# Peptides against a protein of PDB entry 2XVC, part 23

Target 1, 50 residues: chain A of PDB entry 2XVC
Amino acid sequence: ITERELLDYIVNNGGFLDIEHFSKVYGVEKQEVVKLLEALKNKGLIAVES

## One batch from the design tools (peptide; aimed at target 1 V11 V48)

Design b2_p28_5_s4 (made by RFdiffusion4, then SolubleMPNN; from b2_p28_5, 12 letters changed)
Fold by OpenDDE base, seed 1:
Structure b2_p28_5_s4 (fold): chain B 50 residues (1-50), chain A 28 residues (1-28)
Amino acid sequence: as target 1 above (50 residues)
Amino acid sequence: SKEEVEKRIEEAKKKGHEYYRIKVLGRP
């Protein structure tokens, strides 16, 4: 999954991301999802609220 | 909706899942 795809998913899910659920559904390792989030955050594209 | 998001947060908490509430600030 790309950063853009993850970002679109987050938008389509109202800003909510369940790592376990996402990992299972999309076959992406949890640590990879977290890395993508960190990249998005570092680029200023997202803010983690909780 | 906000209500649905709150529900999903509660579900994630109950299951002990790692979850995030994210504000999208822009697109690449």
Scores: peptide ipSAE 0.679, ipTM 0.904, DockQ to the pose 0.909
OpenDDE base, seeds 2, 3, 4, 5: peptide ipSAE 0.677, 0.677, 0.678, 0.677; ipTM 0.904, 0.904, 0.904, 0.904

Design b2_p28_6 (made by RFdiffusion4)
Pose (drawn by RFdiffusion4):
Parts: structure tokens; C-alpha cells; sequence
Structure b2_p28_6 (pose): chain A 50 residues (1-50), chain P 28 residues (1-28)
């Protein structure tokens, strides 16, 4: 998936992401989800919590 | 590392920054 797609998903999910659940449902490797989150964080597009 | 932290704490609450909201608006 693209960064845009993950960002859209996060916004539509009320700013929440369960990496384990997301990986299971959407078939994206956990490390790939982490890689996409880092890119979003480094572009200043998301503030990560918890 | 950031990766290790996220794999150990997979339930994340995330805020879209002002820059993030602007990015989404421009892309739409």
C-alpha cells in the first residue's frame, strides 16, 4: 500500500492503528506498515502516540 | 529503535498534524 492509503486509513479509523490487526486484515507485512508510518512521521504528516 | 518500539507497542493513537491535513486537502 501507499503512504497516502495508510494515512487515509488512519484518518478514517479515528487516528488509530493496530499494526497486528492491520497486518492480518490487509495483508501488509508488519515491517512494511512500520516503514510507511516512519515515512509519514518523518514528513511531519502524523504525530505518533502510545 | 522506532521500528522496535512500534513492533513492541502495536496499538497506536495517531494525530494528523496541520501539515498532514494540508497535504490531504492538496491531494484531494
Amino acid sequence: as target 1 above (50 residues)
Amino acid sequence: TFEEHLLEHPKLHIKVTEKGREYLEEEN

Design b2_p28_6_s1 (made by RFdiffusion4, then SolubleMPNN; from b2_p28_6, 12 letters changed)
Fold by OpenDDE base, seed 4:
Structure b2_p28_6_s1 (fold): chain B 50 residues (1-50), chain A 28 residues (1-28)
Amino acid sequence: as target 1 above (50 residues)
Amino acid sequence: SFADYLLANPKLKIKLTEKGKKYLEEAR
């Protein structure tokens, strides 16, 4: 999965992301999802809250 | 770390910044 694909998912999902759920559904390692989120955050494209 | 935080709190509410919005606009 690419940063763009994850970003599209986030937007299409109303900003909600469950890393555990996403990992299971899409077969992406949780650490990979986190890596992508870190990249998006570091680029200033997203802000993350729980 | 941020990574540890995300793994400990996997249910996230993510906001798209203005920069993020522009990024999407540029790509579309």
Scores: peptide ipSAE 0.745, ipTM 0.928, DockQ to the pose 0.942
OpenDDE base, seeds 1, 2, 3, 5: peptide ipSAE 0.744, 0.744, 0.744, 0.745; ipTM 0.928, 0.928, 0.927, 0.928

Design b2_p28_6_s2 (made by RFdiffusion4, then SolubleMPNN; from b2_p28_6, 11 letters changed)
Fold by OpenDDE base, seed 5:
Structure b2_p28_6_s2 (fold): chain B 50 residues (1-50), chain A 28 residues (1-28)
Amino acid sequence: as target 1 above (50 residues)
Amino acid sequence: SFADKLLENPKLKIKLTEKGKEYLEKAR
C-alpha cells in the first residue's frame, strides 16, 4: 500500500482508522501502516488524534 | 515515539489538513 492509497482510505472512512482492524482486513503489517502515517504527518497532510 | 503511541492506541481519528486537501485535489 502507498501513502496515497492509505490517505484515500482514511478520507473514505470519515477520518477513522483502526490500525489493528486495517492490518487484519487488508493484510498490511501494522508497522507499515504506522510508517505511512508518519510520512503523511511529516508532510503536513494529516493530523492524528487518538 | 509516534510509532509507539499509535501501536498502543490504534483507534485513530485523522484530520485532513488544508495541505492534505490540496494534495488530493492536485492528484485528481
Scores: peptide ipSAE 0.715, ipTM 0.919, DockQ to the pose 0.953
OpenDDE base, seeds 1, 2, 3, 4: peptide ipSAE 0.715, 0.705, 0.709, 0.701; ipTM 0.919, 0.916, 0.917, 0.915

Design b2_p28_6_s4 (made by RFdiffusion4, then SolubleMPNN; from b2_p28_6, 14 letters changed)
Fold by OpenDDE base, seed 1:
Structure b2_p28_6_s4 (fold): chain B 50 residues (1-50), chain A 28 residues (1-28)
Amino acid sequence: as target 1 above (50 residues)
Amino acid sequence: STADYYLANPKLKIKLTEKGKEYLKEAR
């Protein structure tokens, strides 16, 4: 999964992301999801509210 | 670490920033 794909998912999901659920559904390691999130955050594209 | 926090609290609410919105507009 790419950063863009994750961002699109987040937007399409109303900003909600369940890392555990996402990992299971899409077969992406939780660590990878977190890495992508951190990249998005570091680029200033997202803010994590919870 | 941030990673540890997210893994411990995996249900996240994420806000798309203005920069993020512009990014998506540009890419679409």
Scores: peptide ipSAE 0.718, ipTM 0.910, DockQ to the pose 0.927
OpenDDE base, seeds 2, 3, 4, 5: peptide ipSAE 0.716, 0.715, 0.717, 0.717; ipTM 0.909, 0.908, 0.910, 0.909

Design b2_p28_7 (made by RFdiffusion4; failed a check: the pose's geometry)
Pose (drawn by RFdiffusion4):
Structure b2_p28_7 (pose): chain A 50 residues (1-50), chain P 28 residues (1-28)
Amino acid sequence: as target 1 above (50 residues)
Amino acid sequence: STKLYIRDPDTGEIPDKEYLARAFEVLD
């Protein structure tokens, strides 16, 4: 998936992401989800918590 | 952690569609 898709998902999910659940449902490797989150964080597009 | 909460960096609020519009411009 693209960074845009993950960001859209996060906004639509109320700003929440369970990496384990997401990987299971959408078939994206956990490390790929982490890679996409880092890119979003480094572009200043998201503030990560917890 | 596998359960993450994501906030708007400018406001600290839960992201909304206005934020998403601005964020998509950055990605373009």

Design b2_p28_7_s1 (made by RFdiffusion4, then SolubleMPNN; from b2_p28_7, 12 letters changed)
Fold by OpenDDE base, seed 2:
Structure b2_p28_7_s1 (fold): chain B 50 residues (1-50), chain A 28 residues (1-28)
Amino acid sequence: as target 1 above (50 residues)
Amino acid sequence: SNKLIFRDPKTGKILDKKDLEKANKVLD
């Protein structure tokens, strides 16, 4: 999965993401999802809240 | 839930289609 695809998913999901759920559905390792999110954050594209 | 919420770092608003359009211009 790419940064664009992950961001697209988040936006179309109402701005929310459940990493565990996403990992199960799309077969992406949780740590990979986290790395993509960190990349997006470092590029100033997202802020994360839990 | 344990869901994460994603916001525009500038406006603080939950990400929307406009934010996605902006990001698409930045990402490779």
Scores: peptide ipSAE 0.740, ipTM 0.928, DockQ to the pose 0.730
OpenDDE base, seeds 1, 3, 4, 5: peptide ipSAE 0.739, 0.738, 0.739, 0.739; ipTM 0.928, 0.927, 0.928, 0.928

Design b2_p28_7_s2 (made by RFdiffusion4, then SolubleMPNN; from b2_p28_7, 10 letters changed; failed a check: the pose's geometry)
Amino acid sequence: SNKLRIRDPETGKVLDKEYLEKAHKVLD

Design b2_p28_7_s3 (made by RFdiffusion4, then SolubleMPNN; from b2_p28_7, 11 letters changed; failed a check: the pose's geometry)
Amino acid sequence: SDRLRIRDPETGKVLDKEYLEKANKVLD

Design b2_p28_7_s4 (made by RFdiffusion4, then SolubleMPNN; from b2_p28_7, 16 letters changed)
Fold by OpenDDE base, seed 5:
Structure b2_p28_7_s4 (fold): chain B 50 residues (1-50), chain A 28 residues (1-28)
Amino acid sequence: as target 1 above (50 residues)
Amino acid sequence: SNKLKILDPETGKVLNEEDLEKYKKILD
């Protein structure tokens, strides 16, 4: 999965992301999802609340 | 919970379509 695809999903999901759910549905390792989020944060594109 | 809220870092509001359009340009 790409950063673009993850962002697309997030926006279409109302700005929310359940990592466990996403991992199960899309077959992406949880650590990969986290890696993508960290990359996006480092680029200054997103902030994350939980 | 494990549900994350993804925000525009400038506004603190949830990420939106306008953000997405801008980011697609940045990400190539």
Scores: peptide ipSAE 0.712, ipTM 0.915, DockQ to the pose 0.793
OpenDDE base, seeds 1, 2, 3, 4: peptide ipSAE 0.712, 0.712, 0.711, 0.712; ipTM 0.915, 0.915, 0.915, 0.915; seed 2 fails the geometry check

Design b2_p28_8 (made by RFdiffusion4)
Pose (drawn by RFdiffusion4):
Parts: sequence; C-alpha cells; structure tokens
Structure b2_p28_8 (pose): chain A 50 residues (1-50), chain P 28 residues (1-28)
Amino acid sequence: as target 1 above (50 residues)
Amino acid sequence: SLYLVPINHPKEEEVRRKIETRKRLESL
C-alpha cells in the first residue's frame, strides 16, 4: 500500500492503528506498515502516540 | 496499537476529538 492509503486509513479510523490487526486484515507485512508510518512521521504528516 | 494525529489535515481537530474519546472510554 502507499503512504497516502495508510494515512487515509488512519484518518478514517479515527486516528488509530493496530498494526497487528491491520497486518492481519489488509495483508501488509508488519515491518512494511512500520516503514510507511516512519515515512509519514518523518514528513511531519502524523504525530505518533502510545 | 497506536494513536496517530494527522498534522495540518482538514480533519485534524475531529481526529483529536475521536482519539480523546477513545482514550477516555479505554480508561473506564
């Protein structure tokens, strides 16, 4: 998936992401989700919590 | 599990309210 898709998903999910659940449902490797989240964080597009 | 605030997103304020609500419900 693209960074845009993950961001859209996050916004539509109320700013919440369960990496384990997301990986299971959408078939994206956990490390790929993490990689996409780091890119979004480094571009200043998301503030990560918890 | 992560809480993610989209910065400078048109829906940022709405997403913050949703995260706060979720955190409050989880604490109960």

Design b2_p28_8_s1 (made by RFdiffusion4, then SolubleMPNN; from b2_p28_8, 14 letters changed)
Fold by OpenDDE base, seed 3:
Structure b2_p28_8_s1 (fold): chain B 50 residues (1-50), chain A 28 residues (1-28)
Amino acid sequence: as target 1 above (50 residues)
Amino acid sequence: MLYLLPIDHPDEKKVKEKIEEKKKKEKE
């Protein structure tokens, strides 16, 4: 999965992300999801609300 | 569970609203 695909998923899912669920459904390791999130955050594309 | 806001995205306002709705439902 790419950064853009993850961003699109976040937006389409109303800003909600369950890393455990996402990992299971898309077969992406939790570490990779976190890595992509950090990249999106560092680029100023997302903010973690809670 | 994470709530993530897309910054300067055309759907930023919509996502912001949905996040608040989910938070409210979680507290009910």
Scores: peptide ipSAE 0.718, ipTM 0.902, DockQ to the pose 0.910
OpenDDE base, seeds 1, 2, 4, 5: peptide ipSAE 0.717, 0.717, 0.717, 0.717; ipTM 0.902, 0.902, 0.902, 0.902

Design b2_p28_8_s2 (made by RFdiffusion4, then SolubleMPNN; from b2_p28_8, 15 letters changed)
Fold by OpenDDE base, seed 2:
Formats: sequence, structure tokens, C-alpha cells
Structure b2_p28_8_s2 (fold): chain B 50 residues (1-50), chain A 28 residues (1-28)
Amino acid sequence: as target 1 above (50 residues)
Amino acid sequence: MLFLIPINDEREEEVKKKIEELKKKLAE
């Protein structure tokens, strides 16, 4: 999966991403999802919320 | 852990611009 694909998913999902859900549904390692998210964060596109 | 695109905040227009730019670059 690419950064664009992940970003599009987030936008289409109301601006939110559940890492565990995404990992299970799309068969992407959680570590890979986190890596992509960190890239998006560094670009100032997303923020972490706990 | 959740991740959020800051939609409907003071940065909305700036973020939308960056998203559009990113999508353009990633589409090339």
C-alpha cells in the first residue's frame, strides 16, 4: 500500500484510522501502517490522538 | 491508537492544499 492509498482511505473514512482494523482488513502489517502514518504526520497531514 | 486528519479546524484549508499537492506528486 502507498501513502496516497492510505491517505485516501483516511479521508474517505471521515478523517480517522483504526490501525488494527485496517491491518486486519487490508492484510498490511501494523508496523507498515505505522510507518506510512509517520510519513503522513511528518508532512503535516495527520495528527495522533490517543 | 487513532490517527486524524484535522478536518474542520483552523488548518482545514492549509491541510486540504497539502493533501492535494501530495496526491498530485504521488500520482506522478
Scores: peptide ipSAE 0.095, ipTM 0.484, DockQ to the pose 0.220
OpenDDE base, seeds 1, 3, 4, 5: peptide ipSAE 0.071, 0.093, 0.084, 0.095; ipTM 0.468, 0.505, 0.477, 0.500

Design b2_p28_8_s3 (made by RFdiffusion4, then SolubleMPNN; from b2_p28_8, 9 letters changed)
Fold by OpenDDE base, seed 1:
Structure b2_p28_8_s3 (fold): chain B 50 residues (1-50), chain A 28 residues (1-28)
Amino acid sequence: as target 1 above (50 residues)
Amino acid sequence: MLYLIPINHPKEEEVKKKIEERKKKEAE
C-alpha cells in the first residue's frame, strides 16, 4: 500500500481508521500502517484528531 | 479507532464534520 492509497482510504472512510481492522482486511502489517501514517503526518497531509 | 483529518484536502471540512458527529455519538 502507498501513502496515497492510505490517504484516500482515510478520506473515503470519513476520517476513521482502525489499525487492527485495516491490517486484517488489507493484509498490511500494523507497523507498516503506522509508518505510513507517520509519513503522512510529517508531510502535513493529515492531523490526528484523537 | 483513530480520527484523522486530511489537511487542505477538498473533503477536509466534510471529514471534520463526520468526526465531530461520531465523537458526539460515542460520548452519549
Scores: peptide ipSAE 0.721, ipTM 0.904, DockQ to the pose 0.882
OpenDDE base, seeds 2, 3, 4, 5: peptide ipSAE 0.719, 0.720, 0.720, 0.719; ipTM 0.903, 0.903, 0.903, 0.904

Design b2_p28_8_s4 (made by RFdiffusion4, then SolubleMPNN; from b2_p28_8, 13 letters changed)
Fold by OpenDDE base, seed 5:
Structure b2_p28_8_s4 (fold): chain B 50 residues (1-50), chain A 28 residues (1-28)
Amino acid sequence: as target 1 above (50 residues)
Amino acid sequence: MLYLIPINDPREEEVKEKIKEKKKKEEE
């Protein structure tokens, strides 16, 4: 999965992301999901609400 | 569980609204 694909997923999911669930459903390692999120955050593309 | 906002995205306000709704349901 790419950063853009993850961003679109987040938006389409109403801003909600359950990393455990996402990892299981899409077969992406949790640490990889976290790395993608960190990249999106560092690029100023997303902000964590809670 | 994370709530994430797309910054300076045309969908930003939509997501903010959805997050508020979900948080409200979670609190109930």
Scores: peptide ipSAE 0.655, ipTM 0.891, DockQ to the pose 0.900
OpenDDE base, seeds 1, 2, 3, 4: peptide ipSAE 0.653, 0.651, 0.653, 0.653; ipTM 0.891, 0.890, 0.891, 0.891

## One batch from the design tools (peptide; aimed at target 1 I10 A47)

Design b2_p29_1_s1 (made by RFdiffusion4, then SolubleMPNN; its pose is not in this set)
Fold by OpenDDE base, seed 1:
Structure b2_p29_1_s1 (fold): chain B 50 residues (1-50), chain A 29 residues (1-29)
Amino acid sequence: as target 1 above (50 residues)
Amino acid sequence: SNRLRILAGDGRKFSELSEEEKEELLAKA
């Protein structure tokens, strides 16, 4: 999965992301999801409220 | 829980962005 694909999912999911659920559905390791989120955050594209 | 609430980088909710703004955002990823 790419950063763009993850961001697209987040945008179309109302800004909500359940990491556990996402991992199971898309077959992406939790740590990989976190890595992608951190990259998006570092680019200033997202802000994680939780 | 594992559920995260994510906002756009400028602090707005994604629902507050226009479709064009969303496309611009995605293009930067």
Scores: peptide ipSAE 0.750, ipTM 0.936, DockQ to the pose 0.863
OpenDDE base, seeds 2, 3, 4, 5: peptide ipSAE 0.750, 0.749, 0.750, 0.750; ipTM 0.936, 0.936, 0.937, 0.936

Design b2_p29_2 (made by RFdiffusion4)
Pose (drawn by RFdiffusion4):
Structure b2_p29_2 (pose): chain A 50 residues (1-50), chain P 29 residues (1-29)
Amino acid sequence: as target 1 above (50 residues)
Amino acid sequence: EIEVGKYHIKVLKTKEEIDEFFKEMEEEE
């Protein structure tokens, strides 16, 4: 998936992401989700919590 | 560093800023 798709998903999910659940449902590797989250964080597009 | 887990995330950009940001990225590619 693209960074845009993940960001859209996060916004539509009320700003929440369960990486385990997401990986299971959408078939994206956990490390790929993490890689995409890092890119979003480093572009200043998201503030990560918890 | 982000690891596998459950996260609450805040978006720091408006919808219009996000649309434009990713539109520019597509054009650069």

Design b2_p29_2_s2 (made by RFdiffusion4, then SolubleMPNN; from b2_p29_2, 13 letters changed)
Fold by OpenDDE base, seed 4:
Order: sequence, then C-alpha cells, then structure tokens
Structure b2_p29_2_s2 (fold): chain B 50 residues (1-50), chain A 29 residues (1-29)
Amino acid sequence: as target 1 above (50 residues)
Amino acid sequence: MIKVGKYKIKVLVSKEEIEKIFAEEEKKK
C-alpha cells in the first residue's frame, strides 16, 4: 500500500482509522501502516487525534 | 511517535491538493 492509498482510505472512511483493524482487513503489517501515517503527518497532510 | 491504535485523522488538504502533491512526488523519484 502507498501513502496515497492510505490517505484516500482515511478520507473515504470519514477520517477514522483503526490500525489493527486495517491491518487485518487489508493484509498490511501494522508497522507499515504506522510508517505511512508518520510520513503523511511529517508532510503536513494529516493531524493525528485520539 | 504514532502507536498502534484507533484514531480520528484530520485531513489538512483538499482532494485536489492531494492529487497535486502526490503527482509532484512521483516526478521527484
């Protein structure tokens, strides 16, 4: 999965992301999802809230 | 540091901006 694809998912999911759930459903390693999120955040594309 | 968990993500750019940003990144690779 790419940064673009993950960002599109986030947009289409109303901004909600459950990393563990995403990992299970899409077969992406949890650490890869985290890596992509960090990249998106560092580029100023997203703010992460919990 | 982002940990595994549940998040509400605030997207800071429009869909048009997203397209431009990633198109530009592709050029630089």
Scores: peptide ipSAE 0.658, ipTM 0.892, DockQ to the pose 0.935
OpenDDE base, seeds 1, 2, 3, 5: peptide ipSAE 0.657, 0.657, 0.657, 0.657; ipTM 0.892, 0.892, 0.892, 0.892

Design b2_p29_2_s3 (made by RFdiffusion4, then SolubleMPNN; from b2_p29_2, 11 letters changed)
Fold by OpenDDE base, seed 2:
Structure b2_p29_2_s3 (fold): chain B 50 residues (1-50), chain A 29 residues (1-29)
Amino acid sequence: as target 1 above (50 residues)
Amino acid sequence: MIKVGKYKIKVLKSEEEIKKFFEELEKKE
């Protein structure tokens, strides 16, 4: 999965992301999801607030 | 550091801005 795809998911999901759930549903490693989130945050595209 | 968990994420850019952002990145890559 790409950063763009994850971001699109977040947008489409109203900003909610359950990393464990996402991992199970989409077959993506948890650490990969975290990595992508870190990248999105670092690029200033998202703020992880809670 | 982001840990595995449940989050409410604030998207800081509009859909159009996001589109432009990744288009620009693709040009550089």
Scores: peptide ipSAE 0.682, ipTM 0.895, DockQ to the pose 0.905
OpenDDE base, seeds 1, 3, 4, 5: peptide ipSAE 0.682, 0.681, 0.682, 0.682; ipTM 0.895, 0.895, 0.895, 0.895

Design b2_p29_2_s4 (made by RFdiffusion4, then SolubleMPNN; from b2_p29_2, 13 letters changed)
Fold by OpenDDE base, seed 1:
Structure b2_p29_2_s4 (fold): chain B 50 residues (1-50), chain A 29 residues (1-29)
Amino acid sequence: as target 1 above (50 residues)
Amino acid sequence: MIKVGKYKIKVLVSEEEIKEIFEEEEKKK
């Protein structure tokens, strides 16, 4: 999965992201999802809230 | 540092901006 794809998923999911759920559904390693999120955050494209 | 968990993500760019940003990144690869 790419940064673009993850970002699009986030947008389409109303901003909500459950990393564990996403990992299970899309077959992407949790650490990969985290890596992509970090990249998106570092680029200033997203702000992570919890 | 982002940990595994549930988040509410704030997207800071518009759909159009996203398109432009990644088009530019594609060129750089």
Scores: peptide ipSAE 0.662, ipTM 0.894, DockQ to the pose 0.937
OpenDDE base, seeds 2, 3, 4, 5: peptide ipSAE 0.662, 0.661, 0.662, 0.662; ipTM 0.893, 0.893, 0.893, 0.894

Design b2_p29_3 (made by RFdiffusion4)
Pose (drawn by RFdiffusion4):
Structure b2_p29_3 (pose): chain A 50 residues (1-50), chain P 29 residues (1-29)
Amino acid sequence: as target 1 above (50 residues)
Amino acid sequence: MKLHIKSGLFEKPFSELTEEERTELLEKA
């Protein structure tokens, strides 16, 4: 998936992401989800919590 | 691993984003 798709998903999910659940439902490797989150964080597009 | 995430561009919750801010945020992704 693209960074835009993950960001759209996060916004539509009320700013929440369960990596384990997301990986299971959407078939994206956990490390690929983490890689995409880092890119979003490094572009200043998201503030990560918890 | 569970994460709560806010808009880092607009420094506020996504629920407080305007339509334009939301579109800009996604285009920047």

Design b2_p29_3_s2 (made by RFdiffusion4, then SolubleMPNN; from b2_p29_3, 8 letters changed)
Fold by OpenDDE base, seed 5:
Structure b2_p29_3_s2 (fold): chain B 50 residues (1-50), chain A 29 residues (1-29)
Amino acid sequence: as target 1 above (50 residues)
Amino acid sequence: MKLKIKSGKFKKPFSELSEKEREELLKLA
């Protein structure tokens, strides 16, 4: 999965992301999801509300 | 872990993005 693909998912999911759920459903390691999130965050593209 | 994420670029919820903003955002990823 790419940063763009993850961002697209988040955008289309109204900003909601369950890392555990996402990992299980899409077969992506949780640490990879976190890595991508941090990349997006560092680019200033996303901000975690809660 | 359940997260609620907002647009850092546009400083608002993703649900409030226009199509133009959405496309711009995705180009930056």
Scores: peptide ipSAE 0.703, ipTM 0.930, DockQ to the pose 0.912
OpenDDE base, seeds 1, 2, 3, 4: peptide ipSAE 0.702, 0.700, 0.701, 0.701; ipTM 0.930, 0.929, 0.930, 0.930; seed 1 fails the geometry check

Design b2_p29_3_s3 (made by RFdiffusion4, then SolubleMPNN; from b2_p29_3 with H4K L9K E11K E16K T18S T23K K28L)
Fold by OpenDDE base, seed 5:
Structure b2_p29_3_s3 (fold): chain B 50 residues (1-50), chain A 29 residues (1-29)
Amino acid sequence: as target 1 above (50 residues)
Amino acid sequence: MKLKIKSGKFKKPFSKLSEEERKELLELA
C-alpha cells in the first residue's frame, strides 16, 4: 500500500481509521500502516484528532 | 486503535473538503 492509497482510504472514510481493523481487512501490517501515517503527518497532510 | 484524522493541509475535517481540495491533497501524498 502507498501513502496515496492510505490517504485516499482515510479521506473516503471521513477521517476514521481503525488500524487493527484495517490491518486485518486489507492484509497490511500494523507497523506499515503506522509508518505511512507518520509519513503523511510529517508532510503536514494529516492531523490526528483523537 | 481507532483514530479520527483531519486534514492537516486544509485544517478541517476531511468530510468538508471540496473535490478540488481532495484532488490536491491526494496529489501531495
Scores: peptide ipSAE 0.717, ipTM 0.935, DockQ to the pose 0.919
OpenDDE base, seeds 1, 2, 3, 4: peptide ipSAE 0.714, 0.715, 0.715, 0.715; ipTM 0.934, 0.934, 0.935, 0.935

Design b2_p29_3_s4 (made by RFdiffusion4, then SolubleMPNN; from b2_p29_3 with H4R L9K F10Y E11K T23K K28E)
Fold by OpenDDE base, seed 4:
Structure b2_p29_3_s4 (fold): chain B 50 residues (1-50), chain A 29 residues (1-29)
Amino acid sequence: as target 1 above (50 residues)
Amino acid sequence: MKLRIKSGKYKKPFSELTEEERKELLEEA
């Protein structure tokens, strides 16, 4: 999965992301999801509210 | 872990993005 694909998912899911659920459904390692999130955050594209 | 994420670029919820903003946001990823 790419940063763009993850961002698209987040946007289409109303900003909600369950890392555990996402990992199981899409077969992506949890640590990889976190890494992608950090990259998106460092680019200033996302902000985690809770 | 369950997260609620908003647009860092536009400083608002993703649900409030225009189509133009959404397009621009995705192009930068």
Scores: peptide ipSAE 0.729, ipTM 0.938, DockQ to the pose 0.939
OpenDDE base, seeds 1, 2, 3, 5: peptide ipSAE 0.729, 0.727, 0.726, 0.728; ipTM 0.938, 0.938, 0.938, 0.938

Design b2_p29_4 (made by RFdiffusion4)
Pose (drawn by RFdiffusion4):
Structure b2_p29_4 (pose): chain A 50 residues (1-50), chain P 29 residues (1-29)
Amino acid sequence: as target 1 above (50 residues)
Amino acid sequence: ALVIIPTFLSKEEQEKLRREGHKKLRELL
C-alpha cells in the first residue's frame, strides 16, 4: 500500500492503528506498515502516540 | 497499537481524532 492509503486509513479509523490487526486484515507485512508510518512521521504528516 | 494524529488538520479535528483513537486503544486493552 501507499503512504496516502495508510494515512487515509488512519484518518478514517479515528486516528488509530493496530499494526497486528492491520497486517492480518490487509495483508501488509508488519515491517512494511512500520516503514510507511516512519515515512509519514518524518514528513511531519502524523504525530505518533502510545 | 498506536494513536496517530494527522498534524495537517485543524486543532479541533486533531483533538477529536485523539479522543477517538484513545477510546479505541482503551477498548482494545

Design b2_p29_4_s1 (made by RFdiffusion4, then SolubleMPNN; from b2_p29_4, 10 letters changed)
Fold by OpenDDE base, seed 5:
Structure b2_p29_4_s1 (fold): chain B 50 residues (1-50), chain A 29 residues (1-29)
Amino acid sequence: as target 1 above (50 residues)
Amino acid sequence: PLVLIPTDLSEEEQKKLREEGKAKLKELE
């Protein structure tokens, strides 16, 4: 999964992401999802609300 | 679970998404 695809997923899912759920449904390792999110956050492309 | 807001959206879209995400989070609590 690309950063853009993850961003689109977040938007389409109403700003909500359950990493455990996402990992199981889309077959992406949890640590990979976390690394993508960290990259996006460091680039200022996402804000963590809660 | 996390509430995440992409910054390339308009301010209005970001606000809407933030409220939607918070609502989903609250529902699970």
Scores: peptide ipSAE 0.719, ipTM 0.916, DockQ to the pose 0.856
OpenDDE base, seeds 1, 2, 3, 4: peptide ipSAE 0.718, 0.717, 0.717, 0.718; ipTM 0.916, 0.916, 0.915, 0.916

Design b2_p29_4_s2 (made by RFdiffusion4, then SolubleMPNN; from b2_p29_4, 10 letters changed)
Fold by OpenDDE base, seed 4:
Structure b2_p29_4_s2 (fold): chain B 50 residues (1-50), chain A 29 residues (1-29)
Amino acid sequence: as target 1 above (50 residues)
Amino acid sequence: MYVLIPTFLSKEEQEELRKKGLAKLKEKL
């Protein structure tokens, strides 16, 4: 999955992400999802509300 | 579980996602 795809998912999922669920459904390793999120956050592309 | 807000969205869209995300978070907890 790309950063763009993850961003689209976040928007389409109402700003909500369950890493456990996402990993199971999309076959992406949890650590990979976290790495993508960290990259997006560091780039200022996402803000973590909760 | 996270509530995440893309910063390139308008302020209105960001607020909408914040509300939706927090509602989903509450539902899942």
Scores: peptide ipSAE 0.741, ipTM 0.930, DockQ to the pose 0.900
OpenDDE base, seeds 1, 2, 3, 5: peptide ipSAE 0.740, 0.740, 0.740, 0.740; ipTM 0.930, 0.930, 0.930, 0.930

Design b2_p29_4_s3 (made by RFdiffusion4, then SolubleMPNN; from b2_p29_4, 13 letters changed; failed a check: too like the target's own chain)
Amino acid sequence: PLVLVPTFLSEEKQKELRKLGLEKLKELE

Design b2_p29_4_s4 (made by RFdiffusion4, then SolubleMPNN; from b2_p29_4, 13 letters changed)
Fold by OpenDDE base, seed 2:
Structure b2_p29_4_s4 (fold): chain B 50 residues (1-50), chain A 29 residues (1-29)
Amino acid sequence: as target 1 above (50 residues)
Amino acid sequence: MYVLIPTTLSEEEQKRLREEGLKKKKEAE
């Protein structure tokens, strides 16, 4: 999965992300999901609210 | 569980996502 794909998922899911659920459904390691999130955050593309 | 707001969206859309995301998070708890 790419950063853009993850960003689109977040948008389509109402800004909500359950990493455990996402990992199981899409077969992506939790570490990789976190890495992608950090990249998006560092680029200022997402803000972490909670 | 996280509430994440894409900054590529308009301010109004971001506000909606914050409200909806927080609501969903509480319902999932």
Scores: peptide ipSAE 0.580, ipTM 0.863, DockQ to the pose 0.872
OpenDDE base, seeds 1, 3, 4, 5: peptide ipSAE 0.577, 0.578, 0.577, 0.577; ipTM 0.864, 0.863, 0.863, 0.863

Design b2_p29_5 (made by RFdiffusion4)
Pose (drawn by RFdiffusion4):
Structure b2_p29_5 (pose): chain A 50 residues (1-50), chain P 29 residues (1-29)
Amino acid sequence: as target 1 above (50 residues)
Amino acid sequence: TFEEHMLENPKLFIKVNEEKKEEYYEELD
């Protein structure tokens, strides 16, 4: 998936992401989800919590 | 590392910067 898709998903999910659940449902490797989150964080598009 | 922290804490709450999001989407379009 693209960074845009993950960001849209996060916004539509009320700003929440369960990496384990997401990987299971959408078939994206956990490390790929983490890689996409880092890119979003480094572009200043998201503030990560917890 | 960021990766290790995210794999150890898979339940994340996230805030979106709407200004940067809009600008980023315009660049992509």

